# Peptides against a protein of PDB entry 5VJI: the designs that were tried, part 9

Target 1, 62 residues: chain A of PDB entry 5VJI
Amino acid sequence: NTLVVLHKSGLLEITLKTKELIRQNQATQAELDQLKEQTQMFIEATKSRAPQAWAKLQASLT

## One batch from the design tools (peptide; made by RFdiffusion4, then SolubleMPNN)

Design b1_p10_4_s2 (from b1_p10_4, 8 letters changed)
Fold by OpenDDE base, seed 1:
Structure b1_p10_4_s2 (fold): chain B 62 residues (1-62), chain A 10 residues (1-10)
Amino acid sequence: as target 1 above (62 residues)
Amino acid sequence: EWEEILKALE
């Protein structure tokens, strides 16, 4: 079957590796997005000088 | 034809 052909050709391994790389990329992107959000909260905290903004930032870091 | 591949990729 097609799966056997892919396996013997090495393309199955490439396909599975590609899937894993996509998964890892998504995980890394999520971490990056979180960092970006935290950075934005930090910027807002410095601009506003409001204790509430600092509290929001602190909550995001816990 | 691709069902086994799709299942393996789940």
Scores: peptide ipSAE 0.036, ipTM 0.643, DockQ to the pose 0.017
Fold by OpenDDE base, seed 4:
Structure b1_p10_4_s2 (fold): chain B 62 residues (1-62), chain A 10 residues (1-10)
Amino acid sequence: as target 1 above (62 residues)
Amino acid sequence: EWEEILKALE
């Protein structure tokens, strides 16, 4: 069947590995996006000097 | 025939 053919050709392993790499990439991208947001909150806190902005940043780091 | 492949790709 198709599964056996894909396995013997090596394409199944490549497909599964590709899916895993995509998932890892998505996880890394999510962490990067979180860091970008935290950086933006830090910038806003330094500009406004408002206690509320620092509280918001602190809450994001938990 | 593709059911096993689809399951592995979830």
Scores: peptide ipSAE 0.037, ipTM 0.642, DockQ to the pose 0.017
Fold by OpenDDE base, seed 2:
Structure b1_p10_4_s2 (fold): chain B 62 residues (1-62), chain A 10 residues (1-10)
Amino acid sequence: as target 1 above (62 residues)
Amino acid sequence: EWEEILKALE
């Protein structure tokens, strides 16, 4: 069947590896987005000098 | 025929 052909040709392994790389890339992107948000909160905290802004940042780091 | 492939790709 098609699965056997893909397996023997090596294309199945490539397909599965590609899916795994996409999944890992998505996870890394999510972490990067979180870091960007935390960086923005840090910038706002430094600008405002308000304890509430620092509290918000601290809460995001838990 | 593709059901096994789709299952493996989940």
Scores: peptide ipSAE 0.037, ipTM 0.640, DockQ to the pose 0.016
Fold by OpenDDE base, seed 5:
Structure b1_p10_4_s2 (fold): chain B 62 residues (1-62), chain A 10 residues (1-10)
Amino acid sequence: as target 1 above (62 residues)
Amino acid sequence: EWEEILKALE
């Protein structure tokens, strides 16, 4: 069957590794997106000097 | 056949 062929050819290992890398990439991308949002909140807080902007940033960091 | 692959990828 196809699974046996994939295993014998080494492609099964590559497929499984690729799946894991995709998962890790997605997790890292989510962290990066969060950091970008936090950075934007930081910039806005510094510009406005409004306490509520700093509170919003602080809430995002917890 | 594909079901076996899908199961292995879970």
Scores: peptide ipSAE 0.037, ipTM 0.642, DockQ to the pose 0.016

Design b1_p10_4_s3 (from b1_p10_4, 7 letters changed)
Fold by OpenDDE base, seed 1:
Structure b1_p10_4_s3 (fold): chain B 62 residues (1-62), chain A 10 residues (1-10)
Amino acid sequence: as target 1 above (62 residues)
Amino acid sequence: SWQEILQSLL
């Protein structure tokens, strides 16, 4: 099967490493997206005269 | 996606 072929060819390790790197990249991207969202909330809070915007930001930082 | 490709192999 494909798994056996990959192992014997030496490509299994590379495949598994690639999969792990993709996973790590996705995790990092998720954190980055969260930070971007928080940044946007911060920008909105600074523009807003409403304390509710700050409350929303604060809630996101829990 | 790359994930789908890798998942199809393993």
Scores: peptide ipSAE 0.057, ipTM 0.653, DockQ to the pose 0.025
Fold by OpenDDE base, seed 2:
Structure b1_p10_4_s3 (fold): chain B 62 residues (1-62), chain A 10 residues (1-10)
Amino acid sequence: as target 1 above (62 residues)
Amino acid sequence: SWQEILQSLL
């Protein structure tokens, strides 16, 4: 069947590897987005003398 | 179809 052909041709392995790479990329992107958010909170905290801004940053780092 | 198979794997 089609799946057997896909397997024997090696394309199944490539497909599964691609799937895994996509997953890893998504995880890395999520970490990057988190860092960007934390960076923004840090910037806001430095611009403000409000304790609330620092508290918000601290909460994000826990 | 091939498209259905690939979509199911991803």
Scores: peptide ipSAE 0.037, ipTM 0.641, DockQ to the pose 0.019
Fold by OpenDDE base, seed 3:
Structure b1_p10_4_s3 (fold): chain B 62 residues (1-62), chain A 10 residues (1-10)
Amino acid sequence: as target 1 above (62 residues)
Amino acid sequence: SWQEILQSLL
């Protein structure tokens, strides 16, 4: 069947590897987005002398 | 189709 052909051609392995790479990319992107948000909170905390801004940052890191 | 197969795997 088609799946067998896909397997024997090596394309199935490539497809599954691609799927895994996409998953890893998504996870990395999520981490990056989190870091960006934390960076923004840090910037805002440094610009502000309000303890609340630092508390918010600390909460995001814990 | 191949598109359907790939769509099912991803």
Scores: peptide ipSAE 0.035, ipTM 0.636, DockQ to the pose 0.019
Fold by OpenDDE base, seed 5:
Structure b1_p10_4_s3 (fold): chain B 62 residues (1-62), chain A 10 residues (1-10)
Amino acid sequence: as target 1 above (62 residues)
Amino acid sequence: SWQEILQSLL
């Protein structure tokens, strides 16, 4: 039984921790992607005199 | 690949 072998060898704990780290990494990546998008919207807003660009940025920050 | 190995374990 693979589960039994993993448990007895101590690898189950490592596997579970790895799973959690992968999940956390994915969450952090999502936050990073959001920040990148917000940064781009900020850049566009600063280049534009159009109030809708700022409104779009504001909406993304809520 | 490492991805395949991890997928088999998780």
Scores: peptide ipSAE 0.032, ipTM 0.624, DockQ to the pose 0.026

Design b1_p10_4_s4 (from b1_p10_4, 6 letters changed)
Fold by OpenDDE base, seed 1:
Structure b1_p10_4_s4 (fold): chain B 62 residues (1-62), chain A 10 residues (1-10)
Amino acid sequence: as target 1 above (62 residues)
Amino acid sequence: TVAELLAALE
């Protein structure tokens, strides 16, 4: 049985841990991308001094 | 089987 061999060799644990780390990495990357976008909106708001730009930033922080 | 392993890893 492939699963039994994988389990006995320790590779199953490594595989499952790797999957979890990939998922955690993806979640962290999504948070980082959101922060980058919010940072860009903040920069644009400071440059334009337009109420609309600040409103856009405020909406992104919800 | 390999198919069962792949299903378990989803």
Scores: peptide ipSAE 0.029, ipTM 0.632, DockQ to the pose 0.016
Fold by OpenDDE base, seed 3:
Structure b1_p10_4_s4 (fold): chain B 62 residues (1-62), chain A 10 residues (1-10)
Amino acid sequence: as target 1 above (62 residues)
Amino acid sequence: TVAELLAALE
């Protein structure tokens, strides 16, 4: 069957590895996006000097 | 089948 052919050709291993790499890439991208947001909140906190802005940043770091 | 493979890869 298709799975057997894929396995024997070595493509199954490549496919599974690719899926794992995509998953890891997505996780890393999410972390990067979070860091970008935290950076923006930090910038806003420094500009506004408002306690609320620092509170928002602190909440995001939990 | 291809459909079964796709389902197994999810």
Scores: peptide ipSAE 0.029, ipTM 0.636, DockQ to the pose 0.017
Fold by OpenDDE base, seed 5:
Structure b1_p10_4_s4 (fold): chain B 62 residues (1-62), chain A 10 residues (1-10)
Amino acid sequence: as target 1 above (62 residues)
Amino acid sequence: TVAELLAALE
């Protein structure tokens, strides 16, 4: 069957590894996006004397 | 089948 063919050819291992790498990449990208957002909030807080901007940043770091 | 395999790999 298809599974046996993929296993014997080595493509199953590659497929599974690729799927795992994609999932890891997605997780890393999510962390990066969060960091970018936090960085933007930090920049806005430093440019502003409004305590609301600092409150937003603090809330995002929890 | 290919469809069953793809579902199992998700």
Scores: peptide ipSAE 0.029, ipTM 0.635, DockQ to the pose 0.017
Fold by OpenDDE base, seed 4:
Structure b1_p10_4_s4 (fold): chain B 62 residues (1-62), chain A 10 residues (1-10)
Amino acid sequence: as target 1 above (62 residues)
Amino acid sequence: TVAELLAALE
């Protein structure tokens, strides 16, 4: 049985932990990407001094 | 089976 062999060898635990770490990494990366985008919108808002740019930033934070 | 293993890993 493949599952039994994987379990007894300890590789099942490693496999499951690896999958969990990948999922956590993906979630963290998504949060980081969102922060980067928000930071860029903030920079653009400060440069343009246009109310539309600030409105765009505010919408992203809501 | 391999199919059972794949299902367990989802």
Scores: peptide ipSAE 0.029, ipTM 0.634, DockQ to the pose 0.016; fails the geometry check

Design b1_p10_5_s2 (from b1_p10_5, 6 letters changed)
Fold by OpenDDE base, seed 4:
Structure b1_p10_5_s2 (fold): chain B 62 residues (1-62), chain A 10 residues (1-10)
Amino acid sequence: as target 1 above (62 residues)
Amino acid sequence: DVAAQLAALA
């Protein structure tokens, strides 16, 4: 079957590695998105000069 | 079934 052919050709290993890389990429992207959100909160805090904006940023970092 | 086998890899 196709699975046997993939295994013997080495493509199964490449496929599984690709899946893992995609998973890692998704995890890294999630961390990047969180950092981008925190950066936006920082920008808003500097613009508003309001204590509540700084409190919001501080809460996101704890 | 090739589709089922590929789905198992996903």
Scores: peptide ipSAE 0.026, ipTM 0.607, DockQ to the pose 0.014
Fold by OpenDDE base, seed 1:
Structure b1_p10_5_s2 (fold): chain B 62 residues (1-62), chain A 10 residues (1-10)
Amino acid sequence: as target 1 above (62 residues)
Amino acid sequence: DVAAQLAALA
């Protein structure tokens, strides 16, 4: 049984841990991308001084 | 069974 061999060798645990780390990395990357977008909206708001730009930023933070 | 696990990772 291949699954039993993978389990006994420790490779199954490594595989599952790797999968979880990839998932966590993807979640963190998504949060980082959101922060980058919010930062860009903040920069644009400071440049334009337009209420519309600040409203757009505020909407992104909700 | 192993094929299913590999498919879950892809």
Scores: peptide ipSAE 0.025, ipTM 0.625, DockQ to the pose 0.016
Fold by OpenDDE base, seed 5:
Structure b1_p10_5_s2 (fold): chain B 62 residues (1-62), chain A 10 residues (1-10)
Amino acid sequence: as target 1 above (62 residues)
Amino acid sequence: DVAAQLAALA
């Protein structure tokens, strides 16, 4: 059957590994996006003397 | 089942 063919050809391993790499990439990207957002909030907080900006940053970290 | 194995990948 198809599964047996995929196993023997090595394509199943490649497919499964590719899926895992995509998942890992997505997780890393999400963390990166969060860091980018936090960085932006930090920049805004430093530029502003308004406590609201620091409150936003704090909320994002906790 | 290929679909099951793909879905089960951690």
Scores: peptide ipSAE 0.033, ipTM 0.671, DockQ to the pose 0.017
Fold by OpenDDE base, seed 2:
Parts: sequence; structure tokens; C-alpha cells
Structure b1_p10_5_s2 (fold): chain B 62 residues (1-62), chain A 10 residues (1-10)
Amino acid sequence: as target 1 above (62 residues)
Amino acid sequence: DVAAQLAALA
């Protein structure tokens, strides 16, 4: 059957590993995006010198 | 079931 063929050919392992790598990539990308956002909030806080901007940054770090 | 095996990594 299809599953047996996929397993014996090694394609099943490649498929499963690929899915895991995609998942890991997505998780890492989410962390990176969060860091980018926090960095932007920090930049804005330093520019505006407004307490509200610093409050937003602080909230993002929770 | 290949679909089930793939879902195991979700």
C-alpha cells in the first residue's frame, strides 16, 4: 500500500522531518517577529520620550 | 495511516 511504499522509499521520513522543520521555522520566526516589534517599541520610546511609549514597551516584555 | 502520522507532529 501507499504507506508501505513511502516508508520503504524513505519518503515518509523525509516528509515527517520536513513538517517538523517547518514547525520549528514558524516558531523561530514568531520569536523573531516579537523581538522586532519590541525593538521598534524601544526605538519609538527613545524618540518620543513619552511615558506612554515606555509603558507599552514594558507591557510587551511581560 | 500517513495522515495520522503527519498529524502526530502537529
Scores: peptide ipSAE 0.033, ipTM 0.673, DockQ to the pose 0.017

Design b1_p10_5_s3 (from b1_p10_5, 5 letters changed)
Fold by OpenDDE base, seed 1:
Structure b1_p10_5_s3 (fold): chain B 62 residues (1-62), chain A 10 residues (1-10)
Amino acid sequence: as target 1 above (62 residues)
Amino acid sequence: EVAKLLEQLK
């Protein structure tokens, strides 16, 4: 059957590994996006020198 | 067994 063919050909393993790599890539991308946002908040905090901007940054880190 | 494959791919 289809499952046996996929297993014996190695395509099942490749498919499952690809799925896992996509998941890991998505997680890493989310972390990267968060870091970019935090970096922008840090830049804005340094420009404004306002305590509110620093408070926003602090909240984003928790 | 096709159903099992589909479950693994979800």
Scores: peptide ipSAE 0.045, ipTM 0.685, DockQ to the pose 0.014
Fold by OpenDDE base, seed 5:
Structure b1_p10_5_s3 (fold): chain B 62 residues (1-62), chain A 10 residues (1-10)
Amino acid sequence: as target 1 above (62 residues)
Amino acid sequence: EVAKLLEQLK
């Protein structure tokens, strides 16, 4: 059947590896997005010099 | 069946 052919051709392994790489990429991207947001909050905190901005940043890091 | 196989890969 198709699964057997896919397995024997090596394409199943490639497909599964690709799926895993996509998953890992998505996870890494999420972490990067979080870091970007935290960086922006840090920038805003430094600009505003307002305690609430620092509190917001601190809350994001905890 | 190919459609079922593709579904399993998701």
Scores: peptide ipSAE 0.033, ipTM 0.654, DockQ to the pose 0.014
Fold by OpenDDE base, seed 4:
Structure b1_p10_5_s3 (fold): chain B 62 residues (1-62), chain A 10 residues (1-10)
Amino acid sequence: as target 1 above (62 residues)
Amino acid sequence: EVAKLLEQLK
């Protein structure tokens, strides 16, 4: 069947590896986006001198 | 079956 042919050709391994790499890339991108947001909140807190900005930053770090 | 293979790859 198609699965056997795909396995014997090595394409199944490539397909599964590609899927895993996509998943890992998505997870890493999500972490990066979170860090970017936290960095922006830190910048805003330092610039504004407002208690609300520091409160927002603190809430994001929980 | 191709449909089963596609389901397994999700």
Scores: peptide ipSAE 0.034, ipTM 0.657, DockQ to the pose 0.014
Fold by OpenDDE base, seed 2:
Structure b1_p10_5_s3 (fold): chain B 62 residues (1-62), chain A 10 residues (1-10)
Amino acid sequence: as target 1 above (62 residues)
Amino acid sequence: EVAKLLEQLK
């Protein structure tokens, strides 16, 4: 059957590894996006000098 | 079955 052929050819292992790498990439991208957002909040806090901006940043870091 | 294999790969 197809599963046996994929396994014996090595394609199944490659497929499963690719799936895992995609998952890891998505997780890393999410962390990166969060860091970018936190960085932007820090920039805004320094520009505005408003306590609300610092409070927003602090909340994002908890 | 190919359909079952594809479902497992999701």
Scores: peptide ipSAE 0.034, ipTM 0.660, DockQ to the pose 0.014

Design b1_p10_5_s4 (from b1_p10_5, 6 letters changed)
Fold by OpenDDE base, seed 3:
Structure b1_p10_5_s4 (fold): chain B 62 residues (1-62), chain A 10 residues (1-10)
Amino acid sequence: as target 1 above (62 residues)
Amino acid sequence: EVDALLAALK
C-alpha cells in the first residue's frame, strides 16, 4: 500500500522529521515571542517610570 | 487515500 511505499522510499521518515522540526520551530517561536513581549514590557517600564508598568513586568516573569 | 494518509500524519 501507499504507506509501505513511503516507508521503503524514505519519504515517510523525511515527512515525520519535517513534522517534528515544524513542531520544534513553533515551540521555539513561542518562547521567542514571550521574550520579545517581556522585553517590550521592560522598555515600557523604564520609559513610563510608573509602578504599574513594573508590576506588569514582574507578573510576566513569574 | 494519499490525502487521508497525509492528514493522519499532520
Scores: peptide ipSAE 0.047, ipTM 0.716, DockQ to the pose 0.015
Fold by OpenDDE base, seed 2:
Structure b1_p10_5_s4 (fold): chain B 62 residues (1-62), chain A 10 residues (1-10)
Amino acid sequence: as target 1 above (62 residues)
Amino acid sequence: EVDALLAALK
């Protein structure tokens, strides 16, 4: 069947590895997005000089 | 068979 052919050809392994790489990429992207958001909060805190902005940043880091 | 494989990959 198709699954057996994919396995013997090596394409199944490649497919599964690709899926795992996509998963890892998504996880890394999520971490990067979080860092970007924290960076933006830092920038806003420096601009506003409001204690609330610094408190917001601190809360995001905990 | 192909449909089952695709479902397993999602």
Scores: peptide ipSAE 0.046, ipTM 0.717, DockQ to the pose 0.015
Fold by OpenDDE base, seed 5:
Structure b1_p10_5_s4 (fold): chain B 62 residues (1-62), chain A 10 residues (1-10)
Amino acid sequence: as target 1 above (62 residues)
Amino acid sequence: EVDALLAALK
């Protein structure tokens, strides 16, 4: 059947590996986005003299 | 058939 053909051809392994790489990429991207947001909050806190900006940053680092 | 298999792999 199709599954047997995919397995013997090596395409099943490639498919599963691709799926895993996509998952890892998504997780890494989420971490990167969080870091970018935290960086932006840090920049805003340094530019601002408002204590609420620092409080916002601190809350994000918990 | 291939589409069904790929769907099952998700």
Scores: peptide ipSAE 0.048, ipTM 0.722, DockQ to the pose 0.015
Fold by OpenDDE base, seed 1:
Structure b1_p10_5_s4 (fold): chain B 62 residues (1-62), chain A 10 residues (1-10)
Amino acid sequence: as target 1 above (62 residues)
Amino acid sequence: EVDALLAALK
């Protein structure tokens, strides 16, 4: 069947590895997005000079 | 089927 053919050809291993790499990439992208958000909060805190902006940033770093 | 296999890989 198709699964046997994929296994013997090595494509199943490549497919599974690709799926795992995509998952890892998604996790890394999520971390990057979080860092971008924190960076934006930092920029806003420096601009506003308001204590509440710094408090908001600090809360995001937990 | 191939479609079922692809769905299972997601």
Scores: peptide ipSAE 0.045, ipTM 0.708, DockQ to the pose 0.015

Design b1_p10_6_s1 (from b1_p10_6, 5 letters changed)
Fold by OpenDDE base, seed 2:
Order: structure tokens, then C-alpha cells, then sequence
Structure b1_p10_6_s1 (fold): chain B 62 residues (1-62), chain A 10 residues (1-10)
């Protein structure tokens, strides 16, 4: 059947590896997005000079 | 069947 053909051809392994790489990429992207947000909060804290902005940044890092 | 396989791989 189709599954057997995919397995023997190596395409199943490639497909499963691709899925895993996509998952890893998504996880890394999420971490990157979090870092970008934290960086933005840092920039805003330096610009505003408001205590609440620094508190907001600190909360994001904990 | 092929449809079930594709659903599992999605």
C-alpha cells in the first residue's frame, strides 16, 4: 500500500523529519518573538524614564 | 487509505 511505498522509498522518514524541523522552527521562533518583545520593552523603558515601564520590563524577565 | 495517511502526516 501507499504507506509501505513511502517507507521503502525513504519519503516517510523525510516527511517525519520535516515535521519535526517545522516544530523546532516554531519553538525557536516563539523564543525569538519573546526576546523581541522584551527588547522593545527595554527600549520603551529607556525612552519613557517612567518607573512603571521598568517594572513592566522586570516582570517580563521573571 | 491515502486520505487517512495524509491526515496523520498533516
Amino acid sequence: as target 1 above (62 residues)
Amino acid sequence: EVAELLAQLA
Scores: peptide ipSAE 0.043, ipTM 0.677, DockQ to the pose 0.014
Fold by OpenDDE base, seed 5:
Structure b1_p10_6_s1 (fold): chain B 62 residues (1-62), chain A 10 residues (1-10)
Amino acid sequence: as target 1 above (62 residues)
Amino acid sequence: EVAELLAQLA
């Protein structure tokens, strides 16, 4: 059957690994995006010198 | 069934 063919050919392993890599890539990208946002909030806090901006940054770091 | 296999892979 199809599953046996996929397994025997090695394509099943490649497919599963690809799915895992996509998942890991998405997770890493999310972490990177969060860091970028936190960096932006830090920059804004230093520029504005407003307590609210620092509070916003602090909240994001919890 | 192929459809079932595809669903598992998705």
Scores: peptide ipSAE 0.043, ipTM 0.672, DockQ to the pose 0.014
Fold by OpenDDE base, seed 1:
Structure b1_p10_6_s1 (fold): chain B 62 residues (1-62), chain A 10 residues (1-10)
Amino acid sequence: as target 1 above (62 residues)
Amino acid sequence: EVAELLAQLA
């Protein structure tokens, strides 16, 4: 059947590896997005003399 | 069905 053909051709292994790479990429992208947000908060905190801006940044660094 | 199998693999 089709599943057997996919397995024997190597496409199943490639498909599963691709799925895992996509998952890892998504996880890394999420971390990158978080870092971008933290960087933005840091920039805003440096521009501001308001202690609230620094408190907001600190809260994000947990 | 092949389409359903592929959907499960994706």
Scores: peptide ipSAE 0.046, ipTM 0.682, DockQ to the pose 0.015
Fold by OpenDDE base, seed 3:
Structure b1_p10_6_s1 (fold): chain B 62 residues (1-62), chain A 10 residues (1-10)
Amino acid sequence: as target 1 above (62 residues)
Amino acid sequence: EVAELLAQLA
C-alpha cells in the first residue's frame, strides 16, 4: 500500500522529520516573540520611569 | 486513499 511505499522510499521519515522541525520552529518563534515583548516592556519602563511600568515588566518575568 | 493518508501525516 501507499504507506509501505512511503516508508521504503524514505519519504515517510523525511515527512515526519519535517513535521518535527516545523513544530520546533513554532516553539522557538513563540519564545522569541515573548522575549521581544519583554524587551519592549523593559524599554517602556526605562522611558516612563513609572513604578507601574516596572511592575508590568516584573509580572511578565514570572 | 492517498489524500486521507497525507492529511493524517501533516
Scores: peptide ipSAE 0.045, ipTM 0.682, DockQ to the pose 0.014

Design b1_p10_6_s2 (from b1_p10_6, 4 letters changed)
Fold by OpenDDE base, seed 4:
Structure b1_p10_6_s2 (fold): chain B 62 residues (1-62), chain A 10 residues (1-10)
Amino acid sequence: as target 1 above (62 residues)
Amino acid sequence: EVAELLAALQ
């Protein structure tokens, strides 16, 4: 059947590995986006010298 | 079984 053919051809392994790589990429991208946002909040806090901006940054790091 | 492959892709 189709599954047996995919397994024997090696395409099943590639398919499953591709799925896992996509999942890992999505997770890494989410972490990167969070870091970018935290970096932006840090920059804004340093520019404004407003206690509120530092409070926002601190909340994001909790 | 194709159903197993579909489940693994979820």
Scores: peptide ipSAE 0.084, ipTM 0.756, DockQ to the pose 0.014
Fold by OpenDDE base, seed 3:
Structure b1_p10_6_s2 (fold): chain B 62 residues (1-62), chain A 10 residues (1-10)
Amino acid sequence: as target 1 above (62 residues)
Amino acid sequence: EVAELLAALQ
């Protein structure tokens, strides 16, 4: 059947590995996006020198 | 079967 052919050709392993790499990439991208947002909050806190901006940053670092 | 492969790709 199709599954046996995919397994024997090595394509199944490549497909499953590709899926896992996509998942890992998505997770890493989410962490990167969070870090970018935290960096922006830090920049805004330094610019405004307002306590509320630092409180916002602190709340994000949980 | 193909259905099992599709489930593994979810």
Scores: peptide ipSAE 0.081, ipTM 0.751, DockQ to the pose 0.015
Fold by OpenDDE base, seed 5:
Structure b1_p10_6_s2 (fold): chain B 62 residues (1-62), chain A 10 residues (1-10)
Amino acid sequence: as target 1 above (62 residues)
Amino acid sequence: EVAELLAALQ
């Protein structure tokens, strides 16, 4: 059957590995997006002298 | 079964 052929050809392993890499990439992208947001809050905090901007940044780091 | 494999890949 098709599953047996995929397994024996190595394509099943590649497919499963690809799926896992996509999942890991998505997780890494989420972390990167969070870092970008935190960086922006840091920039805004440095531009302003408003304590609320620093409080917002601090809250994001929890 | 191919359909089950495809479902597992989603």
Scores: peptide ipSAE 0.070, ipTM 0.736, DockQ to the pose 0.015
Fold by OpenDDE base, seed 1:
Structure b1_p10_6_s2 (fold): chain B 62 residues (1-62), chain A 10 residues (1-10)
Amino acid sequence: as target 1 above (62 residues)
Amino acid sequence: EVAELLAALQ
């Protein structure tokens, strides 16, 4: 039985842990991407004299 | 069962 062999060899645990680490990595990457976007909006707001740029940034921080 | 394992890896 393949499942039994995977379990006894420890490969099942490693496989499941790897899957979870990938999921966590994806979540962390999403947070990082959001921060990068907010940083870009901040940069644009500082360069702009338009109140709309600051409003856009403020909305993103909620 | 292998199919269940594959489903868990999705």
Scores: peptide ipSAE 0.075, ipTM 0.746, DockQ to the pose 0.015

Design b1_p10_6_s3 (from b1_p10_6, 4 letters changed)
Fold by OpenDDE base, seed 1:
Structure b1_p10_6_s3 (fold): chain B 62 residues (1-62), chain A 10 residues (1-10)
Amino acid sequence: as target 1 above (62 residues)
Amino acid sequence: EVAEALAALR
């Protein structure tokens, strides 16, 4: 049985750990992308000095 | 243990 061989060889544990690391990486990447967008909105708010730009930034932080 | 690992893999 392939599953038994994978378990005994340790490859199943590696596969499960790899899957978890991929999930964590994806979550971290999503947070990073959000921070990048928020940073851009902050830059635009400081440039325009318009209340609307600050409102957009505030909405992104919710 | 194998059944649990299989469930976690899915």
Scores: peptide ipSAE 0.050, ipTM 0.715, DockQ to the pose 0.014
Fold by OpenDDE base, seed 5:
Structure b1_p10_6_s3 (fold): chain B 62 residues (1-62), chain A 10 residues (1-10)
Amino acid sequence: as target 1 above (62 residues)
Amino acid sequence: EVAEALAALR
């Protein structure tokens, strides 16, 4: 059947691995986006003398 | 079974 053909050809393994890599990439991208946001808040806090900017940064690090 | 394999890919 189709599954047997996919398995024997190696395409099933490639497909499953590709799916996993996509998932991992998405997770890593989310972490990067969070870090970018935190970095921006840090930059804003350093440029500002407003305590609220530091409070915002601190809240993001929880 | 093909249907199960396809479901696992989703």
Scores: peptide ipSAE 0.043, ipTM 0.681, DockQ to the pose 0.014
Fold by OpenDDE base, seed 2:
Order: structure tokens, then sequence, then C-alpha cells
Structure b1_p10_6_s3 (fold): chain B 62 residues (1-62), chain A 10 residues (1-10)
């Protein structure tokens, strides 16, 4: 059957590995996006010199 | 087993 052919050809393994890599990429991208946001809050805190901006940054890190 | 393969993709 089709599944047996996919397995024997190695395409099933490639498909499953690709799915896992996509999942890992998405998780890493989410972490990167969080870091970018935290970096932006830091930049804004340094520019505004407002205590609430620093409080906002601190809250994001906890 | 096609069903198992499909489940592994989810």
Amino acid sequence: as target 1 above (62 residues)
Amino acid sequence: EVAEALAALR
C-alpha cells in the first residue's frame, strides 16, 4: 500500500522529521519574538526615562 | 497502518 511505499522510500521519515523541525522552528521563533519585544521595552525605557516604562520591562522579565 | 502515520503528523 501507499504507506509501505512511503516507508520503504524514506519519504515517511523525511515527512515526520520535517514536521518536527517546523515545530521546533516555531518554538524558537516564539522565543525570539519575546526577546525582541523585551529589547524594544528596554529601548523605550531608556528613551522615556519614565518609571512606568521600567516597571513594564521588569514585569515582562518575571 | 495509515491512521497511525496520520496521528504522528499531528
Scores: peptide ipSAE 0.050, ipTM 0.691, DockQ to the pose 0.015
Fold by OpenDDE base, seed 3:
Structure b1_p10_6_s3 (fold): chain B 62 residues (1-62), chain A 10 residues (1-10)
Amino acid sequence: as target 1 above (62 residues)
Amino acid sequence: EVAEALAALR
């Protein structure tokens, strides 16, 4: 059947590996986006000298 | 079977 052909050709393994790499990439991208946002909040806190900006940063780190 | 392979892709 089609599944047996895909398995023997190696395409099934490549497809499943690609799917896993996409998932890992998405997870890493989400972590990177969070870090970028936290970095921006830190920059804003240093510029504004406003207590609310530091409170916002602190809340993001919990 | 094909159904199991499709489930593994999710």
Scores: peptide ipSAE 0.050, ipTM 0.690, DockQ to the pose 0.014

